# Designs tried in a protein design run: peptides against a protein of PDB entry 3B8E. Part 142

Target 1, 230 residues: chain A of PDB entry 3B8E
Amino acid sequence: PFLIFIIANIPLPLGTVTILCIDLGTDMVPAISLAYEQAESDIMKRQPRNPKTDKLVNEQLISMAYGQIGMIQALGGFFTYFVILAENGFLPIHLLGLRVNWDDRWINDVEDSYGQQWTYEQRKIVEFTCHTPFFVTIVVVQWADLVICKTRRNSVFQQGMKNKILIFGLFEETALAAFLSYCPGMGVALRMYPLKPTWWFCAFPYSLLIFVYDEVRKLIIRRRPGGWVE

## One batch from the design tools (peptide; made by RFdiffusion4, then SolubleMPNN)

Design b2_p21_4_s2 (from b2_p21_4, 18 letters changed)
Fold by OpenDDE base, seed 2:
Structure b2_p21_4_s2 (fold): chain B 230 residues (1-230), chain A 21 residues (1-21)
Amino acid sequence: as target 1 above (230 residues)
Amino acid sequence: AEEVRKLAEELLELAKKLKEE
């Protein structure tokens, strides 16, 4: 997210502190949960291969899965970011290159896509309004990602919710998201303004989409083992 | 819930430190 902010020169979608909250608070427990789930699934399905090779393969798979989840999370967050800004009059195309004027305190007449002028204070309110929904979107997307990452081939309906650590991780990240979104002082401390409950649902279509996509992918893998879809 | 609270407090403290820098 921060790299895209620099490259595209868009308004900051996610604050540095919020990024740290995600990386250290939200991502850590789910990542551990995923590692345990994969280890359990691999142990149950694979004959004891060469321990060194299997460990290396497993570590590579975990790292790839984590990287993929991170990308999906970022996409979900940016989706929510663009939706919020679009609702406030800033279309995605208009945001490109806008950072310089956006962050300039002396420019109080930044125009949106519809010609409405925004003061610096108004712009920052909108920017900080995006931080909390971005974070919450990541959490909601993580629900789907963690569920789909339980196995490479089996449907979620077949695997079930057996990993207690995963369930705990889902609960923890949700509780943390609620706390950071609604606890007094978070707007000042973390630049995360309070989130309307309706924004929790903004990511649901996206989560559903990736869930359906992954189930279809897994179905194809089951029908055509060794395909390019793996 | 208590663990989440502790984590949140740690994050708040970290945020405060980062603002001071």
Scores: peptide ipSAE 0.000, ipTM 0.262, DockQ to the pose 0.039
Fold by OpenDDE base, seed 1:
Structure b2_p21_4_s2 (fold): chain B 230 residues (1-230), chain A 21 residues (1-21)
Amino acid sequence: as target 1 above (230 residues)
Amino acid sequence: AEEVRKLAEELLELAKKLKEE
């Protein structure tokens, strides 16, 4: 997200607060849960690993999978961002290069795509309005990510939701998202304005996409052991 | 880093306020 922010010079789609909340609040508990589940799965899977080939392939796969999932997450967040800004009069093309003027406090007449002038305060409200939905989008996408990360090869339907820590992580993540989205004062404190409930649904297509992607990937891995997708 | 620090401080303050409520 930040790379696109820097390269495209668009208004900040994801605030530092939101990133911190993702890293510390949203990702930490799930990561711990996955670490425990992986440890449990590794204890159970005493399959004779060829230590050299399986490590490299597994690391490459994990890296590619996480990279791809991360890209899908980013796309989901940016989609939400662009939708919100478009609803407020800023079309995606118009946002390119707008950052300099957007962040300038002395420019109070930044025009949107329809010629409406926006004050600095109004622009910042819109910017901060994007932060919460972006965060929520990431959280909703992470639901799918966490579920798919339970197993490297098995479908979610086969593994089930047995990891209590993972379930707790999902609830914690969701509760945090709800708290940040709806708790009074979060707009002032965290620059995360309240989210309309409808925005929660904007992430679902991407969650589904990740789910489908991973299920397809796992299916390919199961059908073609040793493929490049592994 | 400075923004993260400020944020951390704000979060801590918020947490303190929430604890007091």
Scores: peptide ipSAE 0.000, ipTM 0.262, DockQ to the pose 0.042
Fold by OpenDDE base, seed 4:
Structure b2_p21_4_s2 (fold): chain B 230 residues (1-230), chain A 21 residues (1-21)
Amino acid sequence: as target 1 above (230 residues)
Amino acid sequence: AEEVRKLAEELLELAKKLKEE
C-alpha cells in the first residue's frame, strides 16, 4: 500500500498507529494459529522427493503466493481509501501529487475535484476518517488470507476449519477492529475516527477475490503436480 | 505476509521522513 503512496504522492491512507495495530494486533494471533494448524492430509502422505530442492522451491512459491495475496490486500485497502475520499470530493486522479499541499498546514485552500476549498483541519479530518476503514479493510481481507493459508494444496472446503485457534484469531482481530473503530476517544488518541458500519462491507469483494484466487491456485496445483504455482 | 509487513514498515518510515521535510 505504501508503494502507491510514494509513487503517486497521494495523501497518507494509513497512519502509523493503525499500521502498528495491524502488525502487532492482527498478525500475531494468526501467526500463532498457523503454527498450531493441523497438517494437511496430503502433506502427511507425501514424502519429500528432494528435501533440499523441494524446500527451496517451496519457500519461493510461498513468497510468491504471499506477495500476490499482499497485493490484493493492498488493493482492497486503497479501494476503500479512494471511495472515502471520492465521497468527500477528492477523485483518485486529483489525489495524484496532492500530498505536499495536503500536508502543508499553511495552505488552507486546497481544492477538491469539484472546486471546494479545504482547510488544513478539514483535510486532516478526512484523512483520519480514511485510517479506520483502511485498517478495518485490512482486517477483513486478512480473514480470507488466514483461512487460505491454513491449506497449501487442499481446498478450504475439503480441509474444513478445525483449528479453534484460527477461529479465535479471527474473532480477536474483529474485536480489535471494532474497539478501535467505535470506542470513544480513538479519534483523538489514535487519529482513528469512528467508522460507519457500512464500510465493513467494502472489503468483502476483495476477501472473495482472495478466496477465488487461492482456490484456483490450489486447483491448478492439484491438477498439475510439480507446476510452477506449487 | 511477513515480507509484506516488513515492506510496509519500511515504506512507513520513508513516508514519515518525507512528511518531515
Scores: peptide ipSAE 0.005, ipTM 0.253, DockQ to the pose 0.020
Fold by OpenDDE base, seed 3:
Structure b2_p21_4_s2 (fold): chain B 230 residues (1-230), chain A 21 residues (1-21)
Amino acid sequence: as target 1 above (230 residues)
Amino acid sequence: AEEVRKLAEELLELAKKLKEE
């Protein structure tokens, strides 16, 4: 998110502190939980045919899969960001290159897509209004991501939710998201204004998309063992 | 782990700079 902010010169979609909270607060515990996940029974029983080549291929395939999931997560967050800004009069095309004027305190007449002028304070309120739902969107999408990452080829329905640490991680990240979204003072401290509860549900389609994507991927792997999708 | 730590430190420094602005 921050890289896109710099490259595209758009208003900041997600604060750096919030990104840190994602990395340390939401991703760390789940990552640990995945390390303790019971290995997929078919994978553990499968002897490597060639330890050197099979390891490299497997790492590349896993990296690609996680890269794709990460892209979907980012798209979900940016979708929420663009929707909020569009509702406030800033169309996506208009946001490109706007950062310089957006962040300038001396410019109080930044025009939106409809010709309305925005003061510095007004546009910062809108910016910070985007931070919270962006963060929450990422967390909600991570629910699906964490669940699907338990297995390589088996369906979530086949593997089940046996890892108690993973479940704890899901609750922890959700609790953190709720805390950051609704605790008084977070708007000042983290530049995350309170989120309307309805926005929690805005990310659910993306979570579902990731879930469906992974289930389809796993289905393909089961039908075509050794495929490039693995 | 070391890379993650380094990234976290960089992010913290960046966050401090942004807070000062």
Scores: peptide ipSAE 0.000, ipTM 0.252, DockQ to the pose 0.023

Design b2_p21_4_s3 (from b2_p21_4, 18 letters changed)
Fold by OpenDDE base, seed 4:
Structure b2_p21_4_s3 (fold): chain B 230 residues (1-230), chain A 21 residues (1-21)
Amino acid sequence: as target 1 above (230 residues)
Amino acid sequence: AEEVYQEALELLKLARELIES
C-alpha cells in the first residue's frame, strides 16, 4: 500500500497507526495460530519426497501463493479506499498526483472530480475516513486468508474449522477492528474515524475471490499431484 | 472510569504523535 502511495502520489490510503495495527495487531495472533496449528493441517504431515529439490520448490510455491493472496488483499484495501473517495467526489484518475496539494494545509480549494472545492480540514476528514475502512477491509480479507492457510490440499469444506486457536485469532482481530472503528475518541486519538457498518461488506468480494482462488488451486493439486501449482 | 478512559485516549494520541514525528 505504501509503495502505491508513493508511486501514484495519491492521498494516504492508510495511516501509520493502521499499518501498525495490521502488522502487530491483526497479523500476530494469526501467525501464532498457524504456528500452533494442531495435527489437522496437511502442510506439516507430508515430508518432501526429495528434501533438497522438493523443499525448495515447495517454499517457492508457498511464497508465490502467499504473494498472490497478498496482492488480492492489497487490491481489496485499495478498492475500499477508491470507493470511499469516489463517494466523496474524488474519482481514481483524479487522485493520481493529488497528494502534494492534498497534504498542503495552505491550499483550501483542492477540486474534486466534479469541481467542488475542498478545504484542508475537509480533505483530512475524508482521508481519515478511509483509514478505518482500509484497516477493516484487510481484517475481513485476512479471514479468508487464515482459513485457507489451514490446509494445503484439502478443501475447507472437507476439513472444517477445528483449530480453536485459529478461531480465537479471527475473533481477536475482528474485535480489535471493531474497537478501533467504534470506540469513542478513536478519531481524535488515532485518526481512525468511525466506520459505517456497510463498509465491512466492501471486502467480501475479495474474500470470496481468495476462497475461490484457493479452492481452485487445491482442486488442481488434488487432480494433478506433483503439478506446478503444488 | 470516564477520566481513566480520557487519559487512555490522550496516551494513545501522544503515542500516535510520537510515531508520526
Scores: peptide ipSAE 0.204, ipTM 0.789, DockQ to the pose 0.037
Fold by OpenDDE base, seed 1:
Structure b2_p21_4_s3 (fold): chain B 230 residues (1-230), chain A 21 residues (1-21)
Amino acid sequence: as target 1 above (230 residues)
Amino acid sequence: AEEVYQEALELLKLARELIES
């Protein structure tokens, strides 16, 4: 996400605080849940026929799957960002290269795609209004990750306690997202302005996309054991 | 409670300013 911000020179889609909330708030609990999942799965896994190669393959496969899911999450966040800015008069094409003028506090006549002039303060309100829904989008997309983890047939019955930790993690993330989005003064304190409830639904197509992607991946793995998608 | 809440918000603001600095 930060790389796209630098390359495209768009207004900042994620604030430093939102990045920290993602890294410390949303990523930590899933990472802990996954660490517990791996630990319990390692207890129940039949001794790998070849302990060195089979562990490495599984770790690489998991890493690739999570990397792909992370990319879809980022795309979902950027989609929400572009939708919000478009609703405020800034079309995606107009945002390209706009960062320099956007961040300049002395320029109070930045034009949107419709010729409306925006003051620095107005622009920053819109920018900070984008940070919160980006965070919320990531949280909502992480719900799909939970469903994906549950649909792994061999893990559902054995993961009873792990599922509770994962559900608790999602609850904490959702509660954190709600707190950051709707707690009074968060706009001033954290530069996270309140979200309209409708923005929670903007992530749903991407959650569905991740679900479909994972199901298709699982189907491919089942049909072609040992294929590249493993 | 409101005073404690405002103090907490100020602390968060200060923390943000320190990080952005």
Scores: peptide ipSAE 0.211, ipTM 0.796, DockQ to the pose 0.037
Fold by OpenDDE base, seed 3:
Structure b2_p21_4_s3 (fold): chain B 230 residues (1-230), chain A 21 residues (1-21)
Amino acid sequence: as target 1 above (230 residues)
Amino acid sequence: AEEVYQEALELLKLARELIES
């Protein structure tokens, strides 16, 4: 998200604090859960015939899956960002290169896609209104990851402790999202303005997309073992 | 409780400012 902000010169879609909340609050616990899952799996599995090769393959599979899911999550967040800005008069094409003027406090006549002029303060309100929904979108998309893990038929019984850590992580990130979205004063403190409850549902199509993606991936793996989609 | 809450918000604000500096 931050890279796209720099490259495309768009208004900041995700604040620094929000990024930290994702890294520390939403990504850390799932990562720990996956690390424990791998450790338990390594203990329970027969010694790999070739430990070096089998570990390398498993790390590549996990890295690819994480990278793909992460990209879908980012797309979901950006979708929410573009929807909010479009509802406020800024079409996606108009946002390209707008950052320089957007962040300039001395320019109070930045035009939207419809010719309406926006003051610096008005622009910043809209920007900070995007930060919270972006974060919440990521959290809601993470719920799909839990469902995906539960649908892995062969690992459901082995996922007992793993599921507890993952469920705890989802609870923590959801509680954090609710706290940041609705606690009074958070807009001033963290520049995360309150979230309209309707925005919680904006991410649901992307959660469904991740679910469908994983099911399709599993289907491909079953039909073509050793494919690049693993 | 409210005073503690306001102090916590100020600390969060300060932390944000330090991170953004």
Scores: peptide ipSAE 0.193, ipTM 0.787, DockQ to the pose 0.038
Fold by OpenDDE base, seed 2:
Structure b2_p21_4_s3 (fold): chain B 230 residues (1-230), chain A 21 residues (1-21)
Amino acid sequence: as target 1 above (230 residues)
Amino acid sequence: AEEVYQEALELLKLARELIES
């Protein structure tokens, strides 16, 4: 997220504190939960032929999977970010390169996509209004990702919700999201403004799409083992 | 309770400012 902020020069989609809450608070327990998940891994089912090589391959696969999940989460967050800004008059194309003027406190006439002028204070309110929904969107996407990651090949409906650690992780991240979103003073303290309850649902279509995609992927893998989709 | 709460918020604010500096 921060790299895209720098490269695209868009208004800051996710604050530093929010990033820390994700990395240290939200991701920690889910990551632990995944470590204890009885994942269907073809590598784990095979006796290690070469312990050194197989360990390296496994570490690479875990790292790649974690990286992919992080990318999906970021995409979900950015989706919510762009929706919020679009609702406030800033279309995605207009945001490109806008950061310089956006962050300049001496410019009080930044125009949106419809010609409306925004003061510095107004812009920052909109920016900080994005931070909390971005965070919550990541949490909602994590619900889907964590459930999907239980198995490589089996349907979510077949595996069920047997991992108590995973359930605890889902609860913890949801509770943290609720706390940061609704505790009074968080806007001043953490620049995380209160979240309208409707924004919790913004990521749901995206999560549903991920579920559908993953189920289709898994179905293909089951029908055609060793395919390119694996 | 309110004083403690306000103090906690100020500490969080200070921590944020320190991290962002």
Scores: peptide ipSAE 0.183, ipTM 0.781, DockQ to the pose 0.034

Design b2_p21_4_s4 (from b2_p21_4, 19 letters changed)
Fold by OpenDDE base, seed 1:
Structure b2_p21_4_s4 (fold): chain B 230 residues (1-230), chain A 21 residues (1-21)
Amino acid sequence: as target 1 above (230 residues)
Amino acid sequence: AEKVREEALRLLELARKLREE
């Protein structure tokens, strides 16, 4: 997200605070839950056939899988970001290169895609309005991610949600997201302005996409053991 | 709920620190 911010020179889609909220707030408990579940999952039980090669291959495959999931998460976040800005009059194409003027406190007449002028304060409000839903989008997508990462080969439907810690992590993550999104003062404190409940659903397609993607991947792995998709 | 509060407080503290820097 930050790279796109730099490259495209768009208004900041995800603030540092929201990044910290994701990394420390939302990812920590789920990560712990996954650590516990990995002990129960097939990931730990699989003896490497060839300890030297399989370990490296597995690390690469896991890294690629997480990278792919991360990309989908980012896409989901950006989608939400662009939707919100579009609803506020800033079409995606108009955002390209807008950062310089956007962040300039002295420019109070930045025009949106419809010619409406936006003050600096108004722009920042809209920017911060994007931070929350971006965060929420990541959280919702992480639901799927955490569930799918439970096992490498088994379907979520096969493995089930037996890990109470994982379930707790999901609830905690969701509760944190809700708190940050709706608690008064979060806009000022964390630059996370209140989010309309409808924005929670904006992420669901991406969550579903990740879920389907992983299920398909796992299905392929099951059908073709030792394939490159593994 | 308590864990959520604690985590929220941590985030608030972090945010405050980041603002001061």
Scores: peptide ipSAE 0.007, ipTM 0.293, DockQ to the pose 0.042; fails the geometry check
Fold by OpenDDE base, seed 3:
Structure b2_p21_4_s4 (fold): chain B 230 residues (1-230), chain A 21 residues (1-21)
Amino acid sequence: as target 1 above (230 residues)
Amino acid sequence: AEKVREEALRLLELARKLREE
């Protein structure tokens, strides 16, 4: 999100502190949970034919899969960002290159897509209004991500939710998201203004998309063992 | 719940430190 902010010169979709909250608060426990996840029986039983080559190929495929999931996750966050800004009069195309004027506190007449002038304070309010929904979107998408990363080949319906640490991770990130979204003072402290409960559901389609994507991927792996999607 | 609380407090403390820098 920050890289896109710099490259596209759009208003900041997710604050630096909020990014740190994701890394430390929402990703840490899930990462630990995945480390303690029991390997699939099929993975444990398969001895690598060529340890160096097979390991390298597997790492590349895993990295690619995580990269794809990460892209979908980012798209979900940006979707929420663009929806909120559009509802406030800023169409996506108008946001490109707007950062310089947006962040200039001396410019109090930045126009939206409809010619409405926005003061610096008003712009910052709408920007910070985007931060919380973006963060929550990431958390909701991570629900699906954590569940699908539990297995390599088996469907989540087959493997089940046996990892108690994973369940704890899901609870922790959700509770943290709720705390950061609704606790008084978080708007000032973390530039995360309160979130309407309806915005929690905005990310659900993307969570479903990731879930479906992974289930289809796993289905392909089961039907075509050793394929490029593995 | 207690672990969640502790993590939240750590994040708040981190945020405070970042604001002071």
Scores: peptide ipSAE 0.005, ipTM 0.276, DockQ to the pose 0.042
Fold by OpenDDE base, seed 4:
Order: sequence, then structure tokens, then C-alpha cells
Structure b2_p21_4_s4 (fold): chain B 230 residues (1-230), chain A 21 residues (1-21)
Amino acid sequence: as target 1 above (230 residues)
Amino acid sequence: AEKVREEALRLLELARKLREE
């Protein structure tokens, strides 16, 4: 998400604090769950025919899959960001290159896509309005990712302990999202304005996209039984 | 994951510097 912010020179879609909350709160638990999943798979799966090559290939494939899911998550967040800004008069095309003027406190006449002038304070209100729903969108998309990880397991017995970690991750992310979104003072302290409940639904199409992506991936793996990605 | 975290932290620091300017 931040790379796109730098490359596109758009107004900051997500605050540093929210990014830290995602990295520390939302990504850590899934990473731990995956580490445990790999450890359990190593215990329960027959030793790969070639432990070095097969583990390496599997790790690479898993890393690529999570990288792709992460990109979809980022796209979901940016979608929400662009929707909010578009509703406030800033079309996506107009946001490209706008960051410099957007962040300049001395420019109080930044025009939106419709010629309306925005003061610095007004722009920052809109920016901070984007931070919370962007974060929540990422969390909701991560729900889908976690559920997909749960459904990948063919073995019912292997699902138990990993499911608890995943469930805990879901609750932690949701609780964090609720806290940051609705706790008084978060708008001032964390530059996260309270979220309208309707914005929770903006992530659903991307959650569905992740589900579709994972199902397609699973289908490809099933069609190629030699794929160690199972 | 650790590389991604390090890269994210670098990006966060960069973002912070850009905000302070």
C-alpha cells in the first residue's frame, strides 16, 4: 500500500499508526499460524522425497501465494480509499500527483475533480476519514484469507490447533479494528476518524475475490497432483 | 515475513519523514 502511495503520489491512504497496527496486529498472528502450520505439516506429512528441494519449493509457493493475497488486500484498501475520496469529489485520476499540494498546509485552494476548492483542514479531514475504512477493509479482507487458510486443510485432525490460532487472529483483528474505529479520541490521537458501519461492506467484494483466487489456486493444485502446494 | 516486515518498517520510517517535512 505504501509503495503505491509513493509511486502514484496520491494523498496518504493509511496512517503510519494504522500500518503498524496491521503489521503488528493483523499480520503477526497469521504469520505465527503459518509457522505452526508448517511445523505441524512437517510432523504429520511423510518426509518429502527430497526434503531440501520439496521444502524449498513449498515455501516459495506459499510465499508467492501470500504475496499475491497481500496484493489483493492492498487493492481492497485502495479501492475503499478511492471510493471515499470520489464521494468527496476527488476522482482517482485527479489524485495522481496531488500529494505535494495536498500535504502543503499553505495551499488552501486545492481543487477537486469538480472545481471545488478544499482548504488544508478540509483535505486532512477527508484524508483521516480514509484511514479508518482503509484499515477496516484490510482487516475484513484478512478474514477471508484466514478462512481460506482454514479450508485448505484436508485433514480434520490437523485443523484443530491451527483453527484456534486463526480464530484468535480474527478476534484480535476485529477487536483492534473496532477499538481504532470507535474509541473516542482516536480521530485526534491516531488520525482515524470514526467509521460508518456501511464501509465495512466495501471490503466484501475483495474478500470474495480472495476466495475465488484461492479456489482457483486449489483447483490448479488438484489438477497437478505433483504440486507440493497442498 | 521478516523481510516484508523490515521493508514495511523502512517504508513507515520514510512515510514518517515525509509527513514531518
Scores: peptide ipSAE 0.007, ipTM 0.260, DockQ to the pose 0.021
Fold by OpenDDE base, seed 5:
Structure b2_p21_4_s4 (fold): chain B 230 residues (1-230), chain A 21 residues (1-21)
Amino acid sequence: as target 1 above (230 residues)
Amino acid sequence: AEKVREEALRLLELARKLREE
């Protein structure tokens, strides 16, 4: 997300607080879950036929899968960002290269896609309005990971501890998202303005996409019985 | 997860303080 911000020179889609919450909440819990899954796999699986190659392959597959899921999560966040800005008069194409004028405090007449002029204060309100739903979108998309883990547990008996850690993490992320989204003063203090509850649903198609993606992946793995844990 | 939550809250509080300065 930050790379796209730099390359496209769009208004900042993610605040520093949002980034920290994603890093600590959304990334740490999956990492812990993976660590436990690997530990459980090492305890319960027969020694890999080739300890070096089989372990490396599994680690690479897991890393790739989570990388792909993370990419879909980011796409969901950006989708929400562009929808909010479009509803406020800024079409995606118009946002390209707009950052310089957007962030300039002395320019109070930045035009949207429809010729409406926006003051610096108005622009920053819209920008900060995007920070919260981006974070919320990531959290909602991570709910799909919970469903994936449940389906994995139903298919693979071994993922009980990972599921408990993930469930707890998702509850904490959701609680944090609700707090940041609806607690008075968060807009001023953290530059995360409240969002309408309906925006939580914008991520659902992407959650479904992740679910479908993972189920397809699991089906492919099941058809190729090789003990690969992804 | 609780430790992560506590750390996240701590960082949020720190970020708030830094913005108020």
Scores: peptide ipSAE 0.006, ipTM 0.274, DockQ to the pose 0.037

